Peptides against a protein of PDB entry 5HB3. Designs and how they scored, part 134

Target 1, 150 residues: chain A of PDB entry 5HB3
Amino acid sequence: RQMQDRCMSEYNQRIRNAPEGSIDPFRMACYKIIGRCDLSNRSLDGLQTDVNDWIWLQFNLARETDRSLELAGESYGLAELQASIREIGLKHFPKTAAEDTNGSFGMFFYLQILAGMFEQAIAYLYPFSYVDAVHFAIALTYYGLLRPVD

## One batch from the design tools (peptide; made by RFdiffusion4, then SolubleMPNN)

Design b1_p28_7_s3 (from b1_p28_7, 13 letters changed)
Fold by OpenDDE base, seed 4:
Structure b1_p28_7_s3 (fold): chain B 150 residues (1-150), chain A 28 residues (1-28)
Amino acid sequence: as target 1 above (150 residues)
Amino acid sequence: SAAALASLSPLEKKRLEFLKKLLEELMS
């Protein structure tokens, strides 16, 4: 609790008072991850990150806990992550094979899988690659991760 | 944490375990 309070205080102070670019992005990341500060901003400005780094951050920020018992000032669960991924998908990824010009559908499929959105991921992949969708569906079902269709 | 985990369905627990493994692989 003391650490979180300190992180929150320092984070807010730096955000308000520090010149742009003067704050170590890694330090800011620490405030987010450890201190649970400003979870509405889930990006790391000033750091060169790829999708894997981004999703790693999202996992670290996402915590499945009883919000009523959480000592952190902010909470961000898997549900919120999934909602964010859905939103990203709607905005930045192709919805049909005809819209896919750069093969980015696979990345969105990947993000959905990482977020545990298995049914949605399979449904999304199906129009792009029937064969792959079926294989993933079989595999996920085998491991008990996919809800079978009645 | 334990209480939260206990409230999850078996499917959700499996999914969380899977995601945990994926995270570990991403960190490697």
Scores: peptide ipSAE 0.088, ipTM 0.623, DockQ to the pose 0.023
Fold by OpenDDE base, seed 5:
Structure b1_p28_7_s3 (fold): chain B 150 residues (1-150), chain A 28 residues (1-28)
Amino acid sequence: as target 1 above (150 residues)
Amino acid sequence: SAAALASLSPLEKKRLEFLKKLLEELMS
């Protein structure tokens, strides 16, 4: 808690007082990840990140097991991550095979898998690639990650 | 918290374990 308060104080001070572009983006990332600062902004400004970096950040920001230790305004769990993935899917990824002009359906499938949205991921993949959807369904079932179909 | 984990179904626990492994792989 003391560390978090210190990080929050430093983060806010730097945002308010530092000249534009003078803040070390890595330092700001540390405040965000370690100090749980400004969780409303889920991006790392000034850093070049790929999808893996982005999802890594989301996982680090998600604290499903330690919610009791978080300040109410800086809580972020798996449910919020999953909601974010759903929103991203609705806005930026194809819903049907006919809409898939760039082959990006696989990326959304990947994001859903990373977020533990296994049933949704399989359901999404099915119209794009029946064979792959079946293979993943079998694999996930084997590992006990899918709900059994009654 | 341990209490929060205790409330999870066996399926949810498995999913969380899987996600933790994925996170570790991404850190690497």
Scores: peptide ipSAE 0.086, ipTM 0.619, DockQ to the pose 0.023; fails the geometry check
Fold by OpenDDE base, seed 2:
Structure b1_p28_7_s3 (fold): chain B 150 residues (1-150), chain A 28 residues (1-28)
Amino acid sequence: as target 1 above (150 residues)
Amino acid sequence: SAAALASLSPLEKKRLEFLKKLLEELMS
């Protein structure tokens, strides 16, 4: 609790008072992750990150706790993450095999899986790769993560 | 919270457990 308060204080002070670009992005990341500061800003400016780093951050921030117990007064849940993934999918990923020019469908499938959007992920993958979709469906069903459709 | 978890279906609980495990793996 005391640590979170300190992080929040430092974060707020720096974000308000420090010139843009003068703040160590790693430090800011620490404040965000540990202190749960400014959870509405889900990106880490100034850091080179890949999709895995991004999703790691999203999951870390998406800790579902009782809002009343959240000292930061901010929360970001799985539902919001899933909504973001859907939005990203609509904007940046192919919707059909005909639209797929660079094979990026796999990345969106991956993001959906990471976000726990299993049914949607399988449904999305199916027109791109029938065989893979079936295999993943079987696997997810085996682990009890997918509802049997048939 | 316990109350929030209690409202989840068994499937949703399994999904959450999976995601937690995935998070741990991503952190490693």
Scores: peptide ipSAE 0.088, ipTM 0.618, DockQ to the pose 0.022
Fold by OpenDDE base, seed 3:
Structure b1_p28_7_s3 (fold): chain B 150 residues (1-150), chain A 28 residues (1-28)
Amino acid sequence: as target 1 above (150 residues)
Amino acid sequence: SAAALASLSPLEKKRLEFLKKLLEELMS
């Protein structure tokens, strides 16, 4: 708790008092990941990250199993991550094969898988690639990760 | 917080652990 309080204090001080652009993005990332500082801001400003880095960060910030150790007000769960992925999907990815001009459906499928949205991912992929959707469904079922549709 | 964790189904817990391991491997 003392370490977290110190991290929060330093983080807040730097955000408020540091000149724009003077804050080391990597240091800020450390405060977020280790100190659980400012979980309302789930992005790392000033860092160029790919989709893998982004989703890795989201899962580290979520830390669903360690919620009991988090300070009041600094919480982020898997449900919120999944909600964010859904919103991104609605805004930036094709809903049907006819809308897919750039082949971006695969990326959204990938994001849903990484976010644990397995049923939704399979349902989404099915109209784009039937064969691939079936293969993934079989694999996920084999590992006990997919709920059978009753 | 403890109540929230207790509310997760065994399947959800399994998924979460799987995803954490997968992401660690992807970043390695």
Scores: peptide ipSAE 0.077, ipTM 0.603, DockQ to the pose 0.023

Design b1_p28_7_s4 (from b1_p28_7, 16 letters changed)
Fold by OpenDDE base, seed 4:
Structure b1_p28_7_s4 (fold): chain B 150 residues (1-150), chain A 28 residues (1-28)
Amino acid sequence: as target 1 above (150 residues)
Amino acid sequence: DAAALASLSELEKKQLAFKEELLKSLMS
């Protein structure tokens, strides 16, 4: 709590008062990740990042914590992340093999797996790669992560 | 097979381009 309060204070102060471009973006990232500051903005401006960095950030920010203990005005948990991934899928990823021009289906599968959307991930992967879908289904089932449809 | 290698390279380029486009969208 004390650390979070400090981070929030420093974050807000820097955002408001620091000259433009003078703030260390890595430091600001630390405030966001550790201090849970400004969770409405789940991006790291001023940093050169890739998709992996983005998803890493999303998972770090997506916490299942007691809201009463959080200083952030917004809650961002796994459910919200999963919803975001679904939306991303609808907007950016192929829905069928025929739509796949860039071979990007694997990335969306990957994102779904990371987010614990196992059933959806397998269902999505199946029409693109039957063999891979089956292998992952077996593995996920073995670890008790895949729930069969009744 | 040179043709196969070329095809793979092109696919990789497309994937990279897609990732970049996706990232831009995600950060907007």
Scores: peptide ipSAE 0.295, ipTM 0.742, DockQ to the pose 0.735
Fold by OpenDDE base, seed 2:
Structure b1_p28_7_s4 (fold): chain B 150 residues (1-150), chain A 28 residues (1-28)
Amino acid sequence: as target 1 above (150 residues)
Amino acid sequence: DAAALASLSELEKKQLAFKEELLKSLMS
């Protein structure tokens, strides 16, 4: 608690008072991740990142805890992350094989799997790659992660 | 063969461009 409070204080101070361009983006990232500061902004400005870094950050910031016990002023859970991934899918990824122009369907499948959206992931993958969908379905079922439809 | 390799390279470039565009959107 003491450390988190200090992080929040320093984060807020730097955001408000630091000269433009003087803030170390890595330090700010630490405040966000460790101190859980400014969770409404789930990106790392000033850093060169990729999609994997983005998803890593989302999962690190997401917490499945009682909201009443959240030490941060803001909360973000797995459900919200899953909702975000759904929206990303609707906006950026092909819905059918016929719409696939750049072979990006696999990335969306990957994002869904990471977020624990297993049934949706398999359902999405099936029209793009039948063989892969079946293999993943078998594996997920084996580990008890996929619920077969009756 | 050369044609297959060229096709794969083009696809990889498209995928990279897509990833970059996606990331920009996600960070906005």
Scores: peptide ipSAE 0.305, ipTM 0.745, DockQ to the pose 0.691
Fold by OpenDDE base, seed 1:
Structure b1_p28_7_s4 (fold): chain B 150 residues (1-150), chain A 28 residues (1-28)
Amino acid sequence: as target 1 above (150 residues)
Amino acid sequence: DAAALASLSELEKKQLAFKEELLKSLMS
């Protein structure tokens, strides 16, 4: 708790008071990841990253901890991440094979799998690739990750 | 064979462009 409070204080002080261009983006990233500072901003400004780095960050920031133990406004869990993935899907990814101009459906399938959205992932993949959807469904069922249809 | 390779290359370029635009949107 004391370490977190100190990190938050330092982060806020630097973001508000540091001269323009003097902030080390790696240091700020450390405050965010380790100190869980400013979780409302889930991006790393000033760093060269890709989508894999972005998703890694989201998972590290998403903690399944008791929210009562976290500072006010600094709660972010798997449910919030899953909600974000759903929103991303609605905004950026094709909903049908006919809409797929960039072949990006596999990436959204991948994001849903990482987020533990197995049923939704299979349902999404099915119209794009029936064979692949069936194979993944069998595998996920075998490992007890896919809920049987009631 | 050449046509298949060309198609794959075009698809890869489109996918890369999409990933870049997606990332920009996510980080905005």
Scores: peptide ipSAE 0.301, ipTM 0.743, DockQ to the pose 0.723
Fold by OpenDDE base, seed 5:
Structure b1_p28_7_s4 (fold): chain B 150 residues (1-150), chain A 28 residues (1-28)
Amino acid sequence: as target 1 above (150 residues)
Amino acid sequence: DAAALASLSELEKKQLAFKEELLKSLMS
């Protein structure tokens, strides 16, 4: 906690007092990840990232802890992440095979799997690729991850 | 099959463009 408090203090000081663009983006990223500073901004500004980096960050920021222990005064857990993934799906990904012009359905399937949304992932994949959906369903069932009801 | 390879390359380009667009939206 001492380190986290220090990170938060430095983060706040730099955000308030430093000129824009003068702060090392890697340092700011460390404050965000380790210090859990400014959790409302779940991105790494000033850094080159991809979708994998983004999802990695989301999982690292997600915590299943008591809200009272969060120094940032904000809570972000798996449930919030899953909600975010759902929203992303509704906004950016095809809902039917006919809407899929870029072959992006697999990425949304991937995101749902990572977020532990297994039933929803299989249901989503099925109309795009029956064979793949069945294979994943079998595998998930084998490992006890797929439930009949959600 | 050259035609198949060409189609795959175009798809890859579209997927890359989509990923970039998606990322921009996620960070906004």
Scores: peptide ipSAE 0.302, ipTM 0.744, DockQ to the pose 0.730

Design b1_p28_8_s1 (from b1_p28_8, 11 letters changed)
Fold by OpenDDE base, seed 1:
Structure b1_p28_8_s1 (fold): chain B 150 residues (1-150), chain A 28 residues (1-28)
Amino acid sequence: as target 1 above (150 residues)
Amino acid sequence: SLDELIAKAQATADAAVYLEKAREIILS
């Protein structure tokens, strides 16, 4: 707890008081990851990252904690991550095959699978690739991860 | 930003690559 408090203090101090261009982005990333600082901004500023880095960070920051013990704005668990992925899907990814101009549907499918949104992932993939959706559905059902409607 | 990441990913996205990654995770 003392280490976490120190990380939060240093993070906040540097964000507010450091001269422009003087902040080491790797150091700030360490504070964010270890201290779970500024959970409203779940990105690594000043670093070149990709979707894999982003989703890794989301899972690293997500914790199933007693919400009653957390300060306002510090609650971030799997449910909040899944909500974020849904929002991203609505804003940035094709909803139908007709809207898909660059083949990005696979990325959103991948993000949903990582977040454990198996039923939604299969439902999303089905109109884009029937064969792949069926194969994944069979595999997920076999491992008890997909809950088919009887 | 997330928007920049998504925009970059969409510009270079290959559905086959992400499907392969998903398959590796499920079958591992």
Scores: peptide ipSAE 0.008, ipTM 0.387, DockQ to the pose 0.802
Fold by OpenDDE base, seed 5:
Structure b1_p28_8_s1 (fold): chain B 150 residues (1-150), chain A 28 residues (1-28)
Amino acid sequence: as target 1 above (150 residues)
Amino acid sequence: SLDELIAKAQATADAAVYLEKAREIILS
């Protein structure tokens, strides 16, 4: 906790007081990751990142906490992550096979699987790739992660 | 930003790579 508090203090001080152009983005990233600073901004500013870096950061920052005991800006758990992924899907990914022009459906499927949205992921994948959807459904069922419905 | 990352992923059509990663995670 002391380390987290120090990271938060340093992060806030630098954001407020550092001269323009003097902020080391790598140092700020360390504060973000270790201190979970400014959870409203779940990105690494000033750094080149990819989708893997982004999703890793989301899981790193996500914590299950009692919302009644925390400020709204400090609450970020799996439910919020799942909501974010759902929103991303609505905005940026094809909803039907007919809308898919470059095969990006696989990335959205991947994100849903990582977030534990198994039923939604399989349902989404099915119209794009029947064979893959069936294989994943079998595997998820085997591990007790998929809840079959009529 | 997330939007930029998604745009890059869509442009490169690397969906197959992510699907393979998902397979590795689930089947491991």
Scores: peptide ipSAE 0.014, ipTM 0.420, DockQ to the pose 0.759
Fold by OpenDDE base, seed 4:
Structure b1_p28_8_s1 (fold): chain B 150 residues (1-150), chain A 28 residues (1-28)
Amino acid sequence: as target 1 above (150 residues)
Amino acid sequence: SLDELIAKAQATADAAVYLEKAREIILS
């Protein structure tokens, strides 16, 4: 808690008071990651990042703790993460094989798997790659992660 | 922004790469 408070304090101070262009984005990233600062902005500003960095950050920030311990309006757990993934999917990824121009469906499948959206992931993948969908379905079922319909 | 990240990812995305990553996670 003390560390978190310090991180938040430093983060807020720098965001508000630091001269323009003087903020070390790596340092700010450390505060965000360690202190879970400013959960309304789940990005690493000023850094060149990719989707892997983004998703990694989301998982690091997501917590299933008592929401009463979080700052008001800054609750972020797995459910919120999954909601974000759904939104991303709707906006940026192909919904049908006909819309797939570059094979990006695999990335959205990957994101859904990481987020534990197994049924949705398999359902999504199936029309794009039947064989892969079946393989993953088998594996997920084996580990008890996929809930087949009776 | 997330939009930019997705755009960059899509530009270089290979379904096989991400499927393999997923396989590694599931089968590990």
Scores: peptide ipSAE 0.028, ipTM 0.505, DockQ to the pose 0.807
Fold by OpenDDE base, seed 2:
Structure b1_p28_8_s1 (fold): chain B 150 residues (1-150), chain A 28 residues (1-28)
Amino acid sequence: as target 1 above (150 residues)
Amino acid sequence: SLDELIAKAQATADAAVYLEKAREIILS
């Protein structure tokens, strides 16, 4: 807790008071990750990142705690992450195979799988790749992660 | 931002790569 408090303090101080261009992006990233600072901004500014880095950060920042006891002053858990993934899907990814122009459906499928949205992931993948959807459904069912329906 | 990341990812998206990653996660 002391480390977290220190990270939050340093993060806030630097964000507010540091001269422009003087902030080390990597240091700020460390403060954000360790201190879970400013959870409303779940990105790493000034760093070259990709979608994998983004999703890793989301999981790293996500905590299942009592919202009333959230030290960071903001609540962010798996439910919020899943909601974010849904919104991303609606905004950025094809809804049907006919809309798919660049094969990006795979990325959205991947994000849903990582977020534990297995039923939605399979349902989404099915019209794009029947064979893959069936294989994943079998595997997920085998591991008890998918609830089979009629 | 996420929007920028998604835009970049879409430009170079390879469905097969991400499906394979998903398979690795599930089967690990």
Scores: peptide ipSAE 0.025, ipTM 0.502, DockQ to the pose 0.826

Design b1_p28_8_s2 (from b1_p28_8, 11 letters changed)
Fold by OpenDDE base, seed 3:
Structure b1_p28_8_s2 (fold): chain B 150 residues (1-150), chain A 28 residues (1-28)
Amino acid sequence: as target 1 above (150 residues)
Amino acid sequence: SLDELIEEAKSTAKAEEYLEKAREVILS
């Protein structure tokens, strides 16, 4: 607790007082990941990252705890992550097989699976690849992760 | 930005690769 409070204090001081771009990106990343500072900004500025790094970061920052147990304004749970994935889908990925040009539907399917959005993932994959959708549906049902849709 | 990361990933994305990654997640 003392370490977290110190990290938050230092983070806030530096954000308010330091010139823009003068703070070491690695230090800021440490404050965010370890100190859970400023979770409203879920990116790491100044670091070379790819989509896999982003995915890793989102899941590490996500907390499945009661919001009341988190610091005010510093909570980010599974529900918020799932909402973010939905928004990413609407903005960046094909909605129908006819819109698919480069096979990017697979990446969005993967993101939904990681986020535990199994029913939505199967429904999304179905028009792109019937065989794969059925395969995954059977597997997810077997493990008790997929609920039958009426 | 997030938008840039997603678009960069899409430019090289292969459906089969991500389907395989999904399989690995489910089987883990």
Scores: peptide ipSAE 0.404, ipTM 0.908, DockQ to the pose 0.844
Fold by OpenDDE base, seed 5:
Order: C-alpha cells, then sequence, then structure tokens
Structure b1_p28_8_s2 (fold): chain B 150 residues (1-150), chain A 28 residues (1-28)
C-alpha cells in the first residue's frame, strides 16, 4: 500500500510537471504495474513488447475483486477484461470455420479461456475443431467450470 | 499498436500451440 501510494504520487507529479518524452518508459511501466496508475491505458509505450508481453500485462493489471474493495486508486476488473477480449475477437478473429485461413482461432480460444469465458470458448471452438472442443468441454465440466448442456 | 501486435501474432501462430497453452491453464 505504501509503495503504491508513492508510485501514484510520483506518477501524478511527473505527468503534470515533466516535459513530453522526458520520462523514462521503464519508470512509467513500473508506475503502471506496481502503482496501478493510469489503468485506462493498458499498454507500455516506448518499450519493445510482443503479444505475450501484452497478455501478461492485461492479466496482471486485472482484478477480480469488487471495485469497492480495490486498494489501488484505479481498478480494471474481470468484466472489463472480458469485454476487451470480445472486442478483440470481433475485430481480429474468424467468426466461422469458413473464415479461417491460418488457424488463428486457437489464439482467440486461448484468450477466452484465460478470461474465464468457458462456455463462449467452447461454443467458439466447436465449428473449427469438434474433437478439441469436446475434449475441453469434458475437462472443464470435470472441474466444475462448464455447465452441462440440456 | 495492439492491433498490429495481434495481426503479427496471427501470422505466425499455430492453433495447436495455443490449444496446448489453454490445456496447461485448465490443468493448473
Amino acid sequence: as target 1 above (150 residues)
Amino acid sequence: SLDELIEEAKSTAKAEEYLEKAREVILS
């Protein structure tokens, strides 16, 4: 808590007082990750990152707890993350097997699983790979994460 | 940008790789 408060204070001070481009990108990343500053911008500007780094960042910044219980000044909950994943799906991933050209459906399935969107993930995977969808459905049901279909 | 990162990842991604990653998550 003390470290977070310090990070937020420093972040706010630097944003207001520092000239554009004078703040070290690594320092800004630390403020974001540790201090949870400016969570509306869930990127690390000025640093070289790939999609794996992005995925890691999103889930580290996400909080499943109620906003009222969030210790940080800003919150980014599971609902917001799931909404972001849905938007990403609509923009970048095939909706049907006929639209699939390079097998990218697996990546979107993975993102949905990470976000706890189990029913949607299975429903999405089914037309692309029946066998894999059934396999995952059985596993998720076993762990109580998927409701039986009537 | 995020859009560019996703498109780059899609171009090199194999479905089996991400299915395996998903499996690891579920089993953890």
Scores: peptide ipSAE 0.405, ipTM 0.909, DockQ to the pose 0.855
Fold by OpenDDE base, seed 2:
Structure b1_p28_8_s2 (fold): chain B 150 residues (1-150), chain A 28 residues (1-28)
Amino acid sequence: as target 1 above (150 residues)
Amino acid sequence: SLDELIEEAKSTAKAEEYLEKAREVILS
């Protein structure tokens, strides 16, 4: 807690007083990840990253607890993350098997699983790969993560 | 941008790769 408070203080000072681009990108990343600073901006500017890095960051920044229980000054809840995943799906991924061209459905399925959107993930996967959908449904049910479906 | 990152990933990724990643998450 003390470390986090210090990080927040330093971050606020730097973001307000430092010229744009003058802050070390790695330092900024530390403030984001460790200090939980400025979670409204969930990207790492100035760093060469790929989609996997982005995914990792989003889930590390996400919190399942209420803001009142959050130790950080800022929070980014699971609900917001799930909403983001939904929007990504609508924009970038096939909605039906007929729209699939290169098998990108797997990536969106993966994102949904990471976000705990299990029922939606299975429903999404089913028209693309029946066998895989059934396999995952069995596994998720076994672990108590999938609600009964008719 | 995020859009560019996703499109770049889609251009090279295979379904089986991400299905395997999902398996690892569930079994973890």
Scores: peptide ipSAE 0.406, ipTM 0.909, DockQ to the pose 0.856
Fold by OpenDDE base, seed 1:
Structure b1_p28_8_s2 (fold): chain B 150 residues (1-150), chain A 28 residues (1-28)
Amino acid sequence: as target 1 above (150 residues)
Amino acid sequence: SLDELIEEAKSTAKAEEYLEKAREVILS
């Protein structure tokens, strides 16, 4: 698409030629979200954002592989998002109940659910709250989202 | 940075809040 090609061209030009710190972060955000530019950098530097904004961004950037290849100059699919969530979990969230200090496990559970990582989410939640894990497992199974557990 | 955002979010996170958000996602 002509407009997308223009966005890519402008983005590349600014990255290469603009002085450091001179690029409007809102403009760069537009190039990323609308123009699908530089999807390897999945953050918005220079903007006042929180974790909710980050979550929103990741899902907006994520596309099915076939669709992204057609509509965007770069691709970023669900698989890449899921990989990112896994890495975030390893770095920032408790692995066991013994490691939990302030109940942050819920946040990571939520991220996994958003990313469609249902089996992993249930397995993760179980040691923190077995009752909740069972309830979620029942619900997910009912809706056909969770595979049978042996 | 992303790391800072996550740590900031963790410091104020309530498990019950995010469990409820997850419920809303599943029921949607």
Scores: peptide ipSAE 0.401, ipTM 0.906, DockQ to the pose 0.851

